# Ledger of designs, part 62: peptides against a protein of PDB entry 4Y8H

Target 1, 196 residues: chain A of PDB entry 4Y8H
Amino acid sequence: TSIMAVTFKDGVILGADSRTTTGAYIANRVTDKLTRVHDKIWCCRSGSAADTQAIADIVQYHLELYTSQYGTPSTETAASVFKELCYENKDNLTAGIIVAGYDDKNKGEVYTIPLGGSVHKLPYAIAGSGSTFIYGYCDKNFRENMSKEETVDFIKHSLSQAIKWDGSSGGVIRMVVLTAAGVERLIFYPDEYEQL

## One batch from the design tools (peptide; made by RFdiffusion4, then SolubleMPNN)

Design b2_p20_5_s4 (from b2_p20_5, 9 letters changed)
Fold by OpenDDE base, seed 2:
Order: C-alpha cells, then sequence, then structure tokens
Structure b2_p20_5_s4 (fold): chain B 196 residues (1-196), chain A 20 residues (1-20)
C-alpha cells in the first residue's frame, strides 16, 4: 500500500494506490483505500482491510451523530475519534490511517495515525509499505501552498515511485480533492503514471 | 465496548485482505 495526503493552497488531496493482498497474492487490483467519513473528511487506509473498514464505519457513525447535534465536525475532531479507536484497540488492530479534511476555518488538514494510535498533525503524510521508498522524494518536492495541479502532480509522481519499488502497491492511483468547492475524485491508470 | 464488538464482527465476516 502507498497512501498519502497533502495540504495545499485550497485544501487537501488524498491519494492511494489500489492493490490489496491476501498473503503473498494480489487479492484485488482496484480497491478503494480512500474512505469518506464525512462530506469533506476522508481517510487513507493501510493495514487490515477489515480493521480499517470497521474503524472508518464507526468514525462515520460518530461524525454523523456529532453533526446532528453540533454541526459539521472539524478534521481534528475526526482525527481524535480515529485516534481513540486505534489507541483503545491497538493490541487487536492492524491499522494505519491518514485522516484528511477541509473546512473553511482550518482549510486543509492532515493527521496521521500509525499503528500505535498516536496522532500527528502534518502538512502532508505518507504511509503504507510503499511510503518507505518515497520519504526522500516527498521531502525534496513537497512545498506548502501548492496549487491543485501541482499537488496532483506531486502525489501522482510520489505514488508512482512508491508503486515502482513496492510490490504491495499498484493498480490505479486514486485521489480525492477536498476544497471549498466540494469533493472531486480522480483516477490515474498505470499507462499514465508509469511513464513519469 | 460496542466498538470493539463491531470491529470483531467485521473482522470475522470479512475476507482476510491486507492493505500492506
Amino acid sequence: as target 1 above (196 residues)
Amino acid sequence: SEEEKYIAEVRATSPDVSYN
């Protein structure tokens, strides 16, 4: 898995490969690792498909309940819910989550929640087995307040490199763009990103 | 907790798939 989320001038973009495995075998080539928990709060999932799905479902439920009572939750609130679930169940979960969201007050925000259930707010985050191959690239090429197009390209190139080196990553590159304008889903196919 | 139960339920009823 190669996942990332990147804050930019107008919000945040989440990106993910689409390969899943069962043991040593590819189980699915085109899964969706980008999961909505609120209108403009999404997450990237790594680890157990079941665990991360369950966590995301629970978070979505809590955020829906929150919304009905208090209005739209912040990304920080969502990250807190993820954190609590991951931390409380850390001994029984295999879950690496990147939470990303947009709101008018805080703009784009990214929170990474590794296996232990800690939470870290970052300008951008990368995770998954493929992330180890692109720390250097991302550090070198990330810039704050990029344009949408620059950010899409950054993510595309980053994930392309991760996929190139990580056998557990591949398929399509999915992105979700969260801005004041709304939510946009993007998809890029191997023929496109392998040539980068 | 209810959350723990739900996680267990999903795990028990889902394919063994990993997002490595």
Scores: peptide ipSAE 0.536, ipTM 0.939, DockQ to the pose 0.890; fails the geometry check
Fold by OpenDDE base, seed 4:
Structure b2_p20_5_s4 (fold): chain B 196 residues (1-196), chain A 20 residues (1-20)
Amino acid sequence: as target 1 above (196 residues)
Amino acid sequence: SEEEKYIAEVRATSPDVSYN
């Protein structure tokens, strides 16, 4: 898996490869690792498919309940719910989560929740087995307040490199763009990103 | 907890798939 979320001028973009595995075998080539937990709060999932799905389902439920009582939750609130669940269940979970969201007050925000249930607010985050191959590239090429197009290109190039080196990553590159304008889903196919 | 039960249920009913 190769996942990332990047804050930019107008919000935040989440990105992911789409390969899943069972043991040494590819289980699915086009899985969606970008999961909605609220209108403009999404997450990237790594680790156990079941564990991360369960956590995301629970968070979505809590955020729906929150919304009904208090209005739209902040990204920080969502990250806190993820953190609590991941920390409280750390002995029984294999889950690495990147939470990303947009609201008018805080703009785009990214919170990474690695295995163990710590939480870190960052301008961008990368995770998954493929991330180890692109820390250097991302550190070199990330800039704050990029345009949407620059950020899409940054994520596309980053994940392309991760996929190139990580046998557990591949398929399509999915992105979700969260801005004041709304939610946009993007998809890029191997014929495009393999040439980068 | 209810959350722990739900996690266990999802794990028990899901294929053994990893997002490594």
Scores: peptide ipSAE 0.526, ipTM 0.938, DockQ to the pose 0.901; fails the geometry check
Fold by OpenDDE base, seed 5:
Structure b2_p20_5_s4 (fold): chain B 196 residues (1-196), chain A 20 residues (1-20)
Amino acid sequence: as target 1 above (196 residues)
Amino acid sequence: SEEEKYIAEVRATSPDVSYN
């Protein structure tokens, strides 16, 4: 798996590959690892498919209840709910999650929650087995307040490199763009990103 | 907890698939 989320001028973009495995075998080539927990709060999932799906379902439920009582939750609130679930159940979970969201007050925000249930707020985050190959590239090429197009290109190039070197990553590159204008889903196929 | 129970149920009813 190769996942990432990047804050930019107008919000935040989440990105992921789409390969899943069962043991040493590729189970699916076009899985969606980007999951909605609220209108403009999404997450990237790594680890156990079942564990991360269950966690996301629970978070979505909590955020729905929160919304009905208090209004739209912040990205920080969502990250806190993820953190509590991951930390309290850390002995029984295999989950690495990147939470990303947009609101008018805080703009785009990214929180990474690695195995163990710690939480870290960052301008951008990368995770999954493929991330080990692109720390240097991302550090060199990330800039704050990029345009949407620059950020899409940054994520596309980053994940392309991760997929190139990580046998557990591949398939399509999916992105979700969160801004004041709304939510946009993007998809890029191997014939495009392999040539980068 | 109810949350732990739900996680266990999803795991029990899902294929053993990993997002490595």
Scores: peptide ipSAE 0.520, ipTM 0.937, DockQ to the pose 0.888; fails the geometry check
Fold by OpenDDE base, seed 3:
Structure b2_p20_5_s4 (fold): chain B 196 residues (1-196), chain A 20 residues (1-20)
Amino acid sequence: as target 1 above (196 residues)
Amino acid sequence: SEEEKYIAEVRATSPDVSYN
């Protein structure tokens, strides 16, 4: 898996490859690792598909309940719910989560929740087995307050490099763009990103 | 907890698939 989320001038973009595995075998080529937990709060999933799906379902439920009582939750609130679940169940879960969201007050925000259930707020985050190959590239090429187009290109190039070297990553590159204007889903196919 | 039960249920009813 190769996942990332990047804050930019107008919000945040989440990105993911689409390969899943069962043991040493490819199970699915086109899965969706980008999961909605609220209108403009999404997450990237790494680890057990079942564990991360269950966690995301629970978070979505909590955020729906929160919304009914208090109004739209912040990205920080969502990250706190993820953190609590991952920390409390850390001995029984294999889950690495990147939470990203947009609101008018805080703009785009990214929170990474690695194994163990710690939480870290960052301008951008990368995770999954493929991330080990692109720390250097991302550190060199990330810039704050990029345009949407620059950020899409940054994520596309980053994930392309991760997929190139990580046998557990591949398929299509999916992105979700979160801004004041709304939610936009993007998809890029191997014929496009393999040339980068 | 109910959350723990739900996690266990999803795990028990899902294929053994990983997002490595």
Scores: peptide ipSAE 0.533, ipTM 0.940, DockQ to the pose 0.890; fails the geometry check

Design b2_p20_6_s1
Fold by OpenDDE base, seed 3:
Structure b2_p20_6_s1 (fold): chain B 196 residues (1-196), chain A 20 residues (1-20)
Amino acid sequence: as target 1 above (196 residues)
Amino acid sequence: DEEKLKEEAAKLAELNKLLL
């Protein structure tokens, strides 16, 4: 897996590859690793498909309950729920999660939750097996307050490089853009990003 | 329905084998 989330001028963009594996083998299954937990709060998933789906489902339920009682949750609240679940079950879960969201008060925010269940707020985050190949590229090319187009290009190039080197990453690149205007889903196919 | 339970169990078993 190669996943990332990047804050930019108008909000945040999440990105992911779609490859799945079964042990050491590539599975012929394409997975959507970008998962909605609230209208403008989404996550990127790495690790066990079953574990990360279960966690995301529980978080979605908690945020729905929260909304009914207190109104729309913040991205920080969502990250706290993820953190609690990942930390309390760290010995039985294989999950790496990036939480990203947009609200009018805090704008775009990114929280990374690696194995072990710690939480870190960052201007951008990368994770998954492919992330090890792109730390240098991302550090060199990330800029604060990029445009939407610049951020899409940054994510596309970053994930393209991760996929190039990581055998556990590939397929299509999916993105989710979260802004005041709403939610937008993007998809890019190998013929486009392999030429970057 | 026993057939629905088997289908759900099979889907869950398949999901449990997948890594992202």
Scores: peptide ipSAE 0.395, ipTM 0.759, DockQ to the pose 0.355; fails the geometry check
Fold by OpenDDE base, seed 1:
Structure b2_p20_6_s1 (fold): chain B 196 residues (1-196), chain A 20 residues (1-20)
Amino acid sequence: as target 1 above (196 residues)
Amino acid sequence: DEEKLKEEAAKLAELNKLLL
């Protein structure tokens, strides 16, 4: 897996590959690793497909209950729920999560929750087996307050490089753009990103 | 339906073997 989330001028963009594996083998399955937990709060998932799906489902439920009582939760609140679940169940879970969201007060925010259940707020985050290949690239090329187009290109190039070197990454690149204007889904195919 | 339960169990078992 190669996943990332990047804050930019108008919000945040999540990105992911779609390859799944079974042990050392590539599984013949295209998975959507970008998961909605609230209208403008999403997550990127790495690790166990079952574990991360279960966690996301529980978080979604908690955020629905929260909304009914207190109104729209912040991205920080969502990250806290993820953290609690990942930390309390760390002995039984294989989950790496990036939480990203947009609201008018805080704008785009990114929280990374690696194995073990710690939480870190960052201007951008990368995770998954492919992320090890692109730390240097991302550090060199990331800029704060990029445009939407610049951010899409940054994510596309970053994930393309990760996929190039990581056998556990591949397929399509999916993105979710979260801004004041709403939610937008993007998809890029190998014929496009392999040329980068 | 027992067949439906078996299919759901098989799908869950497959999901449990997948890594992202």
Scores: peptide ipSAE 0.393, ipTM 0.755, DockQ to the pose 0.357; fails the geometry check
Fold by OpenDDE base, seed 5:
Structure b2_p20_6_s1 (fold): chain B 196 residues (1-196), chain A 20 residues (1-20)
Amino acid sequence: as target 1 above (196 residues)
Amino acid sequence: DEEKLKEEAAKLAELNKLLL
């Protein structure tokens, strides 16, 4: 897996590859690793498909309950719920999560929750087996307050590089753009990003 | 009901084997 989330001028963009594996083999399945937990709060998932789906489902439920009682949760609140689940179950979970969301007060925010259940608020985050190949690239090329287009390109290039080197990453690149204007899903196919 | 349960169990088993 190669996943990332990047804050930008108008919000945040999540990105992910779609490859799944089973043991040492590539599974013939295209997975959507970008998962909605609230209208404008999404997550990137790495690790166990089952574990990360279960966590996301629980978070979604909690945020729905929260909304009914208190109104729209912040991204920080969502990250806190993820953290609680990941930390309390760290011995039984293989999950790497990036939480990203947009609200009018806080704008785009990114929280990374690696194995172990710590939480880190960052301007951008990368995770998954492919992330190891792109730390340097991302560090060199990330800028704060990029445009949407610049951020899409940054993510596309980053994930393309990750996919190039990580056998556990590939397929399509999906993105979710979260802004005041709403939610936008993007998809890029190998023929497009492999040439970068 | 039994067939449906088997199908759901199989789907769950498949999911449990997948890594992202």
Scores: peptide ipSAE 0.391, ipTM 0.755, DockQ to the pose 0.344; fails the geometry check
Fold by OpenDDE base, seed 4:
Structure b2_p20_6_s1 (fold): chain B 196 residues (1-196), chain A 20 residues (1-20)
Amino acid sequence: as target 1 above (196 residues)
Amino acid sequence: DEEKLKEEAAKLAELNKLLL
């Protein structure tokens, strides 16, 4: 897996590859690793497909309950719920999560929750087996307050490089853009990003 | 109902084998 989330001028963009594996084998499945937990709060998933799906489902439920009682939760609130679940169950979970969301007050925010259940608020985050190959690239090329287009290109290039070097990453690149204007899903195919 | 539960269990078993 190669996943990332990047804050930018108008919000946040999540990105992911789609490859799944079964041990050493590439599974014949294209997975959507970008998962909605609230209207403008999403997550990137790495690690166990089952574990991360279960966690995301629980978070989604809690945020729905929260919304019914208190109104729209903040991204920080969502990250706190993820953290609690990941930390309390760390001995039984293999999950790496990036939480990203947009609201009018806080704008785009990114929280990374690696194995163990710590939480870190960052301007951008990368995770998954492919992330190890692109730390240098991302550090060099990330800028705060990029445009939407610049951020899409940054994510596309970053994930393309991760996919190139990580055998456990591949397929399509999916993105989710979260802004005041709404939610937008993007998809990029190998024929495009392999040429970058 | 039993068949549905078996199918769901089988799907879950397959999901449990997958890594992202």
Scores: peptide ipSAE 0.389, ipTM 0.751, DockQ to the pose 0.360; fails the geometry check

Design b2_p20_6_s2
Fold by OpenDDE base, seed 3:
Structure b2_p20_6_s2 (fold): chain B 196 residues (1-196), chain A 20 residues (1-20)
Amino acid sequence: as target 1 above (196 residues)
Amino acid sequence: SLEEELRRAELEAKRRALLL
């Protein structure tokens, strides 16, 4: 897996590859690793498909309950719920999660929750097996307050490089853009991003 | 121990599971 989330001028963009594996083999399956837990709070998933899906489902439920009682949760609140689940169950979970969301008060925010269940708020985060190949690239090319187009290009190039080197990453690149205007899904195919 | 066996079984199950 190669996943990332990047804050930018108008909000945040999540990105992910779609390859799935089982053991040492590439599975003939395409997965959507970008998962909605609230209208403008999404996550990127790495690790066990089952574990991360279960976690996301539980978080979604908690945020729905929260909304019914208190109104729209903050991204920080969502990250806290993820953190509690990942930390308290760290011995039984294989999960790496990036939480990203947008609200009018806090704008775009990114929280990374690696194995072990710690939580880190960052201007951008990368994770998954492919992320190890792109730390240098991302550090060199990330800028704060990029435009939407610049951020899409940054994510596309970053994930393209991760996929190039990581055998556990590949397929399509999906993105979710979260802004005041709403939610937008993007998709990029190998014929496009492999040429970058 | 039983605990160790369960741990090994869990790790093996995770190895066979679908991974992202």
Scores: peptide ipSAE 0.391, ipTM 0.740, DockQ to the pose 0.698; fails the geometry check
Fold by OpenDDE base, seed 2:
Structure b2_p20_6_s2 (fold): chain B 196 residues (1-196), chain A 20 residues (1-20)
Amino acid sequence: as target 1 above (196 residues)
Amino acid sequence: SLEEELRRAELEAKRRALLL
């Protein structure tokens, strides 16, 4: 897996590859690793497909309940719920989560929750097996307050490089753009990003 | 042992599990 979330001028963009594996084998499945837990709060998932889906389902439920009682939750609140689940179950879970969301008050925010269940707020985060190949690239190319187009390009290039080197990453690149204007899903196919 | 059997079962389950 190669996943990332990047804050930018108008919000945040999540990105992910779509490859799934079983052990050393590539599973013939195209997976959507970008998962909605609230209207403008999404997550990137790495690790166990089952574990991360279960966590996301629970978070979605909690945020729905929260919304009914208190109104729209903040991204920080969502990250807190993820953190609690990941930390309290760290011995039984293989999950790496990036939580990203947008609201008018806080704008785009990114929280990374690696194995173990710690939580870190960052201007951008990368995770998954492919992320190891792109730390240097991302550090050199990330800028604060990029445009939507610049951010899409940054994510596309970053994930393309990760996929190039990580056998556990591949397929399509999906993105979710979260801004005041709403939610936008993007998809990029190998014939495009492999040439970058 | 029971612990070894559990570990083997866990490993087998992990091998069959889909990973992202």
Scores: peptide ipSAE 0.400, ipTM 0.741, DockQ to the pose 0.647; fails the geometry check
Fold by OpenDDE base, seed 5:
Structure b2_p20_6_s2 (fold): chain B 196 residues (1-196), chain A 20 residues (1-20)
Amino acid sequence: as target 1 above (196 residues)
Amino acid sequence: SLEEELRRAELEAKRRALLL
């Protein structure tokens, strides 16, 4: 897996490859690793498909309950719920999660929750087996307050490089854009990003 | 049926083996 989330001028964009594997075999080429837990709070999933899906389902449930009682939760609240689940169950989970969300008060925010269940608020985060290949590229090319287009390009180039070197990553690049204007899903195919 | 239960168990095992 290669996943990332990037804050930008107008909000945040999540990105992911779409490959799932079982051992050395590709099990699915078009998996959706970008998962909604609230209207404008999403996550990127890496590690066990089953574990991360279960965690996301529980978080979604908690955020629905929260909304019914208190109104729209913050991204930080969502990250806290993820953190509690991942940390308290760290011996039984293989999960790497990036939480990203937008609200009018806090704008775009990114929280990364690696194996072990720590939580880190960052302007952008990368994770998954492919992320090891792009730390240098991302550090060099990330800028704060990019435009939507610049951010899409940054994510596309980053994930393209990750996919190039990580056999566990591939397929399409999916993105979710979270802004005041709403939610937008993007998809980019190998014929485009492999040429970057 | 037992056959259905075994099939479901197999599918669940495969699901648990999937990695992102």
Scores: peptide ipSAE 0.386, ipTM 0.737, DockQ to the pose 0.391; fails the geometry check
Fold by OpenDDE base, seed 4:
Structure b2_p20_6_s2 (fold): chain B 196 residues (1-196), chain A 20 residues (1-20)
Amino acid sequence: as target 1 above (196 residues)
Amino acid sequence: SLEEELRRAELEAKRRALLL
């Protein structure tokens, strides 16, 4: 897996490859690793497909309850729920999560939750087996307050590089753009990103 | 409970061995 989330001028963009594996084999399933937990709060998932899906389902449930009582939750609140689940169950989970969301007060925010269940607020985050190959590229090319187009290109190039070197990453590149204007889903195919 | 749900997910993950 190669996943990332990047804050930018108008919000945040999540990105992911779509490859899944079973042991040493590439599975036929093309998965969507970008998962909605609230209208403008999403997550990127790495690790166990089942574990991360269960966690996301639980978070979605809690955020629905929150909404019914208090209104729209913040991204920080969502990250806190993820953190609590991942930390308290760290001995039984294989899950790496990036939480990203947009609201009018906080704008785009990114929280990364690695295997240990710690939480880190960052301007951008990368995770998954492919992330090891793109730390240098991302550090060199990330900028604060990029445009939407610049951010899409940054994510596309980053994930393309991750896919190139990580056998556990591939398929399509999916993105979710979260801004005041709403939610936008993007998809990029190998014929496009392999040329980068 | 949340713990039960996560435990079920673990069992399912072991059975499927599907990784992201």
Scores: peptide ipSAE 0.331, ipTM 0.718, DockQ to the pose 0.434; fails the geometry check

Design b2_p20_6_s3
Fold by OpenDDE base, seed 5:
Structure b2_p20_6_s3 (fold): chain B 196 residues (1-196), chain A 20 residues (1-20)
Amino acid sequence: as target 1 above (196 residues)
Amino acid sequence: EEEEEEKEKEKLEERNKLLL
């Protein structure tokens, strides 16, 4: 897996490859690793498909309950719920999560929750097996307050490089753009990103 | 027999585990 989330001038963009593996083999399944937990709060998932889906489902439920009682939760609240689940179950979970969301008060925010269930608020985060190949690229090329187009390009190039070197990453690149204007889904195919 | 079935089930679950 190669996943990332990047804050930019108008919000946040999540990105992911779509490859799944079963043991040493690539599974034919094209998975959506970008999961909605609230209208403008999403997550990137790495590790166990089952574990990360279960966590996301529980978080979604908690955020629905929260919304019914208190109104729209913050991204920080969502990250806190993820953190609690990941930390309390760390011995039985293989889950790497990036939480990203947009609200009018806090704008775009990114929280990374690696194995062990720590939480880190960052301007951008990368995770998954492919992330190890792109730390240098991302550090060099990330800028704060990029445009949507610049951020899409940054994510596309980053994930393209990760996919190039990580056998556990591949397929399509999916993105979710979260802004005041709403939610936008993007998809990029190998013929486009392999040429970068 | 139950222990062997449980071990076989665990092995099958591990083999079928999807990773992202």
Scores: peptide ipSAE 0.405, ipTM 0.772, DockQ to the pose 0.487; fails the geometry check
Fold by OpenDDE base, seed 2:
Structure b2_p20_6_s3 (fold): chain B 196 residues (1-196), chain A 20 residues (1-20)
Amino acid sequence: as target 1 above (196 residues)
Amino acid sequence: EEEEEEKEKEKLEERNKLLL
C-alpha cells in the first residue's frame, strides 16, 4: 500500500493506490483504500483489509451518532475515535490509518495513526509499505498552501514513485479532494502515472 | 490433533488475510 493525505490552500487531498495482497501474493482484487467516515472526513487505510474496514465502520457509526447529537464532528474528533480504537485494540489489529478532513473552521487537517494507535497531526502524511520510498521526495517537494492542481500533481508523482518501487503497491491512483466546495473523486490509471 | 488443527487454521487464516 501507498497512501497519503496532503493539506493545501483550500482543503485536503487523500491519495491511495489500489493493490491488495494476500501474504506474499498480489491479489487480483482492486480495493478502494479511501474510505468515507463522514461527509468531509475520510481516511486512507493500510494493513489488514478486515481490520481497517471494521475500524472505519465503527468510526462512521460513531460520527453519525455524534452528528445527530452535536452536529458535524471535527476532523480531530474523528481522529480521536480512530486513535481510541487503534490503541485499545493494538495487540489484535494490523492497521495504519491516515485521517483527513475539511471544515470551515480548521480547513484541511491530516492525522496519521500508525501501528500502535498513536496520533500525529501533520501538514501531510504518508503511510504504507510504499511510503518508505518517498520520504525524501515528499520532504523535498511538499509546500504548504499549494493549489489544488499542485497538490494533485504532488500526490500523483509521490504515489507514482512509491508504486514504482513497492511491489505491494499498484493499480490505479485514487484521490479524494475535500474542500468547502464539496467532495471530488479523482482516478489516475497506470498509463498516465507510470510515465512520471 | 487439536493443536495441529489450530495451527493449520491459523496458517490458513494468515494465508487468506487480505492486506492493503
Scores: peptide ipSAE 0.404, ipTM 0.772, DockQ to the pose 0.524; fails the geometry check
Fold by OpenDDE base, seed 4:
Order: sequence, then structure tokens, then C-alpha cells
Structure b2_p20_6_s3 (fold): chain B 196 residues (1-196), chain A 20 residues (1-20)
Amino acid sequence: as target 1 above (196 residues)
Amino acid sequence: EEEEEEKEKEKLEERNKLLL
């Protein structure tokens, strides 16, 4: 897996590859690793498909309940729920999660929750097995307050490089753009990103 | 026997584990 989330001028963009593996084998399955937990709060998932989906489902439920009682939750609140679940179940979970969201007050925010259930607020985060190959690239090329287009390109190039080197990453690149204007899903195919 | 079956089941589940 190669996943990332990047804050930018107008919000946040999540990105992910789609490759799924079973043990040492690539599964013939294209997985959506970008998961909605609230209207403008999403997560990137790495690790166990089952574990991360279960966590995301629980978070989604909690945020729905929260919304009914208190209104729209903050991204920080969502990250806190993820953290609690990941930390409390750390011995039984293989989950690496990036939480990203947009609201009018806080704009785009990114929280990374690695194995162990710690939480870190960052301007951008990368995770998954492919992330190890792109730390240098991301550090060099990330800028704060990029445009949407610059951020899409940054993510596309980053994930392309991760996919190139990580056998556990591949397929399509999916993105989710979260802004005041709403939610936008993007998809990029190998024929496009392999040329980068 | 039950413990061995559980271990085999766990191994099979681990083998069939879908990873992202």
C-alpha cells in the first residue's frame, strides 16, 4: 500500500493506490483504500483490509451519532476516535490510518495514526509499505498552501514513485479532494502515472 | 485435537488475510 494525505490552500487531498495482496501474492482485486467516515472526513487505510474496514465502520457510526447530537464533528474528533480504537486494540490490529478532513474553521487537516495507536497532526502524511520509497521525494517537493492542481500533481507523482518501487502497491491511483465546495473523487490509471 | 484445529484455522485465516 501507498497512501497519503496533503493539506493545501483550499482543503485536503487524500491519495491511495489500489493493489491488494494475500500473503505473498497480489490479489486480483482493486481496493478502494480511501474510506468515508463523514461527509468531509475521510481516511486512508493500510494493513489488514478487515481490521481497517472494521475500524472505519465503527468510526463512521460514532461520527453519525455525534452529528445527530452535536452537529458536524471536527477532523480532530474523528482522529481521536480512530486513535482510541487503534490504541485499545493495538495487540489485535494491523492498521495504519491517515485521517483527513475539511471544515470551515480548521480548513484541511491531516492526522496520521501509525501502528500502536499514536496520533500525529501533520501538514501532510504518507504511510504504507510504499511510503518508505518516497520520504525524500515528498520532503523535497511538498509545499504549504499549494493549489489544488499542484497538490494533485504532487500526490500523483509521489504515489507513482511509491508504486514503481513497492511491489505491494499498484493499480489505479485514487484521490479524494475535500474543500468548501464539496467532495471530488479522482482516478488515474497506470498508462498515465507510469510515465511520470 | 481442538487446539490443533484452532491453530490450523488461525494459520488458514492468516494465509487468507487480505492486506492493503
Scores: peptide ipSAE 0.400, ipTM 0.771, DockQ to the pose 0.515; fails the geometry check
Fold by OpenDDE base, seed 1:
Parts: structure tokens; sequence; C-alpha cells
Structure b2_p20_6_s3 (fold): chain B 196 residues (1-196), chain A 20 residues (1-20)
């Protein structure tokens, strides 16, 4: 897996590859690793497909309950729910999660939750097996307050490089753009990003 | 025999686990 989330001028963009593996083999299954937990709060998932889906489902439920009682939750609140679940179940879970969201007060925010259930707020985050190959590239090329187009290009190039080197990453690149204007889903195919 | 069955079960579970 190669996943990332990047804050930019108008909000945040999440990105992911779609490859899945079964043991030592690449599974023929294409998976959407970008998961909605609230209208403008999403997550990137790595590790166990079952574990990360279960966590996301529980978080979605908690955020729905929260909304009914208190109104729209912040991205920080969502990250806190993820953190508690990941930390409390760390011995039984293989989950790496990036939480990203947009609201009018806080704008785009990114929280990374690695194995063990710690939480880190960052201007951008990368995770998954492919992330090891792109730390240097991302650090060199990331800028705060990029445009939407610059951020899409940054994510596309970053994930393209991760996929190039990581046998456990591939397929399509999916993105979710979260802004005041709403939610936008993007998809890029191998024929496009392999040439970058 | 029980230890071999547990090891086979663990190997099967590892092989069938879907990873992202």
Amino acid sequence: as target 1 above (196 residues)
Amino acid sequence: EEEEEEKEKEKLEERNKLLL
C-alpha cells in the first residue's frame, strides 16, 4: 500500500493506490483504500483490510452519534476516536490509518495513526509499504498552501514513485478532495501515472 | 498432531489474510 494526505490552500486531498495482497501474492482484487467516516472526514487505510474496515465502521458510527447530539465533529475528534480504537486494540490489530478532514474553522487537517495507536497532526502524511521510497521526494517537493492542481500533481507524482518501487502497491491512484465546495473523487490509471 | 494442526491453521490464516 501507498497512501497519503496533503493539506493545501483550500482544504485537504487524500490519495491511495488500489493493490491488495494475500500473503506473499498480489491479489487480483482492486480495493478502495479511501474511506468516508463523515461528510468531509475521510481516512486512508493500510494493513489488514478487515481490521481497518472494522475500525472505520466503528468510527463512522461514533461520528454519526456525535453529530446527532453535538453537531458536526471536527477532524481532531475523528482522529481521537481512531486513536482510542487503535491503541486499545493494538495487540490484535494491524492497522495504519491517515485521517483527513475539512471544516470552515480549521480548514484542511491531517492526522496520522501508525501501528501502536499514537496520533500525530501533520501538514501532510504518508504511510504504507510504499511510503518508505518517497519520504525524500515528499520532503523535497511538499509546500504549504499549494493550489488544488499543484497538490493533485504532488500526490500523483509521489504515489507514482511509491508504486514504481513497491511491489505491494499498484493499480489505480484514487484521490478525494475535501474543500468548502464539497467532496470530489479523482481516479488516475497506470497508463497516465507510470509515465511520470 | 494438535500442534501441526495449529501451525497449518496459522499458515492458512496468514495466506488468506487480505492486506492493503
Scores: peptide ipSAE 0.402, ipTM 0.772, DockQ to the pose 0.523; fails the geometry check

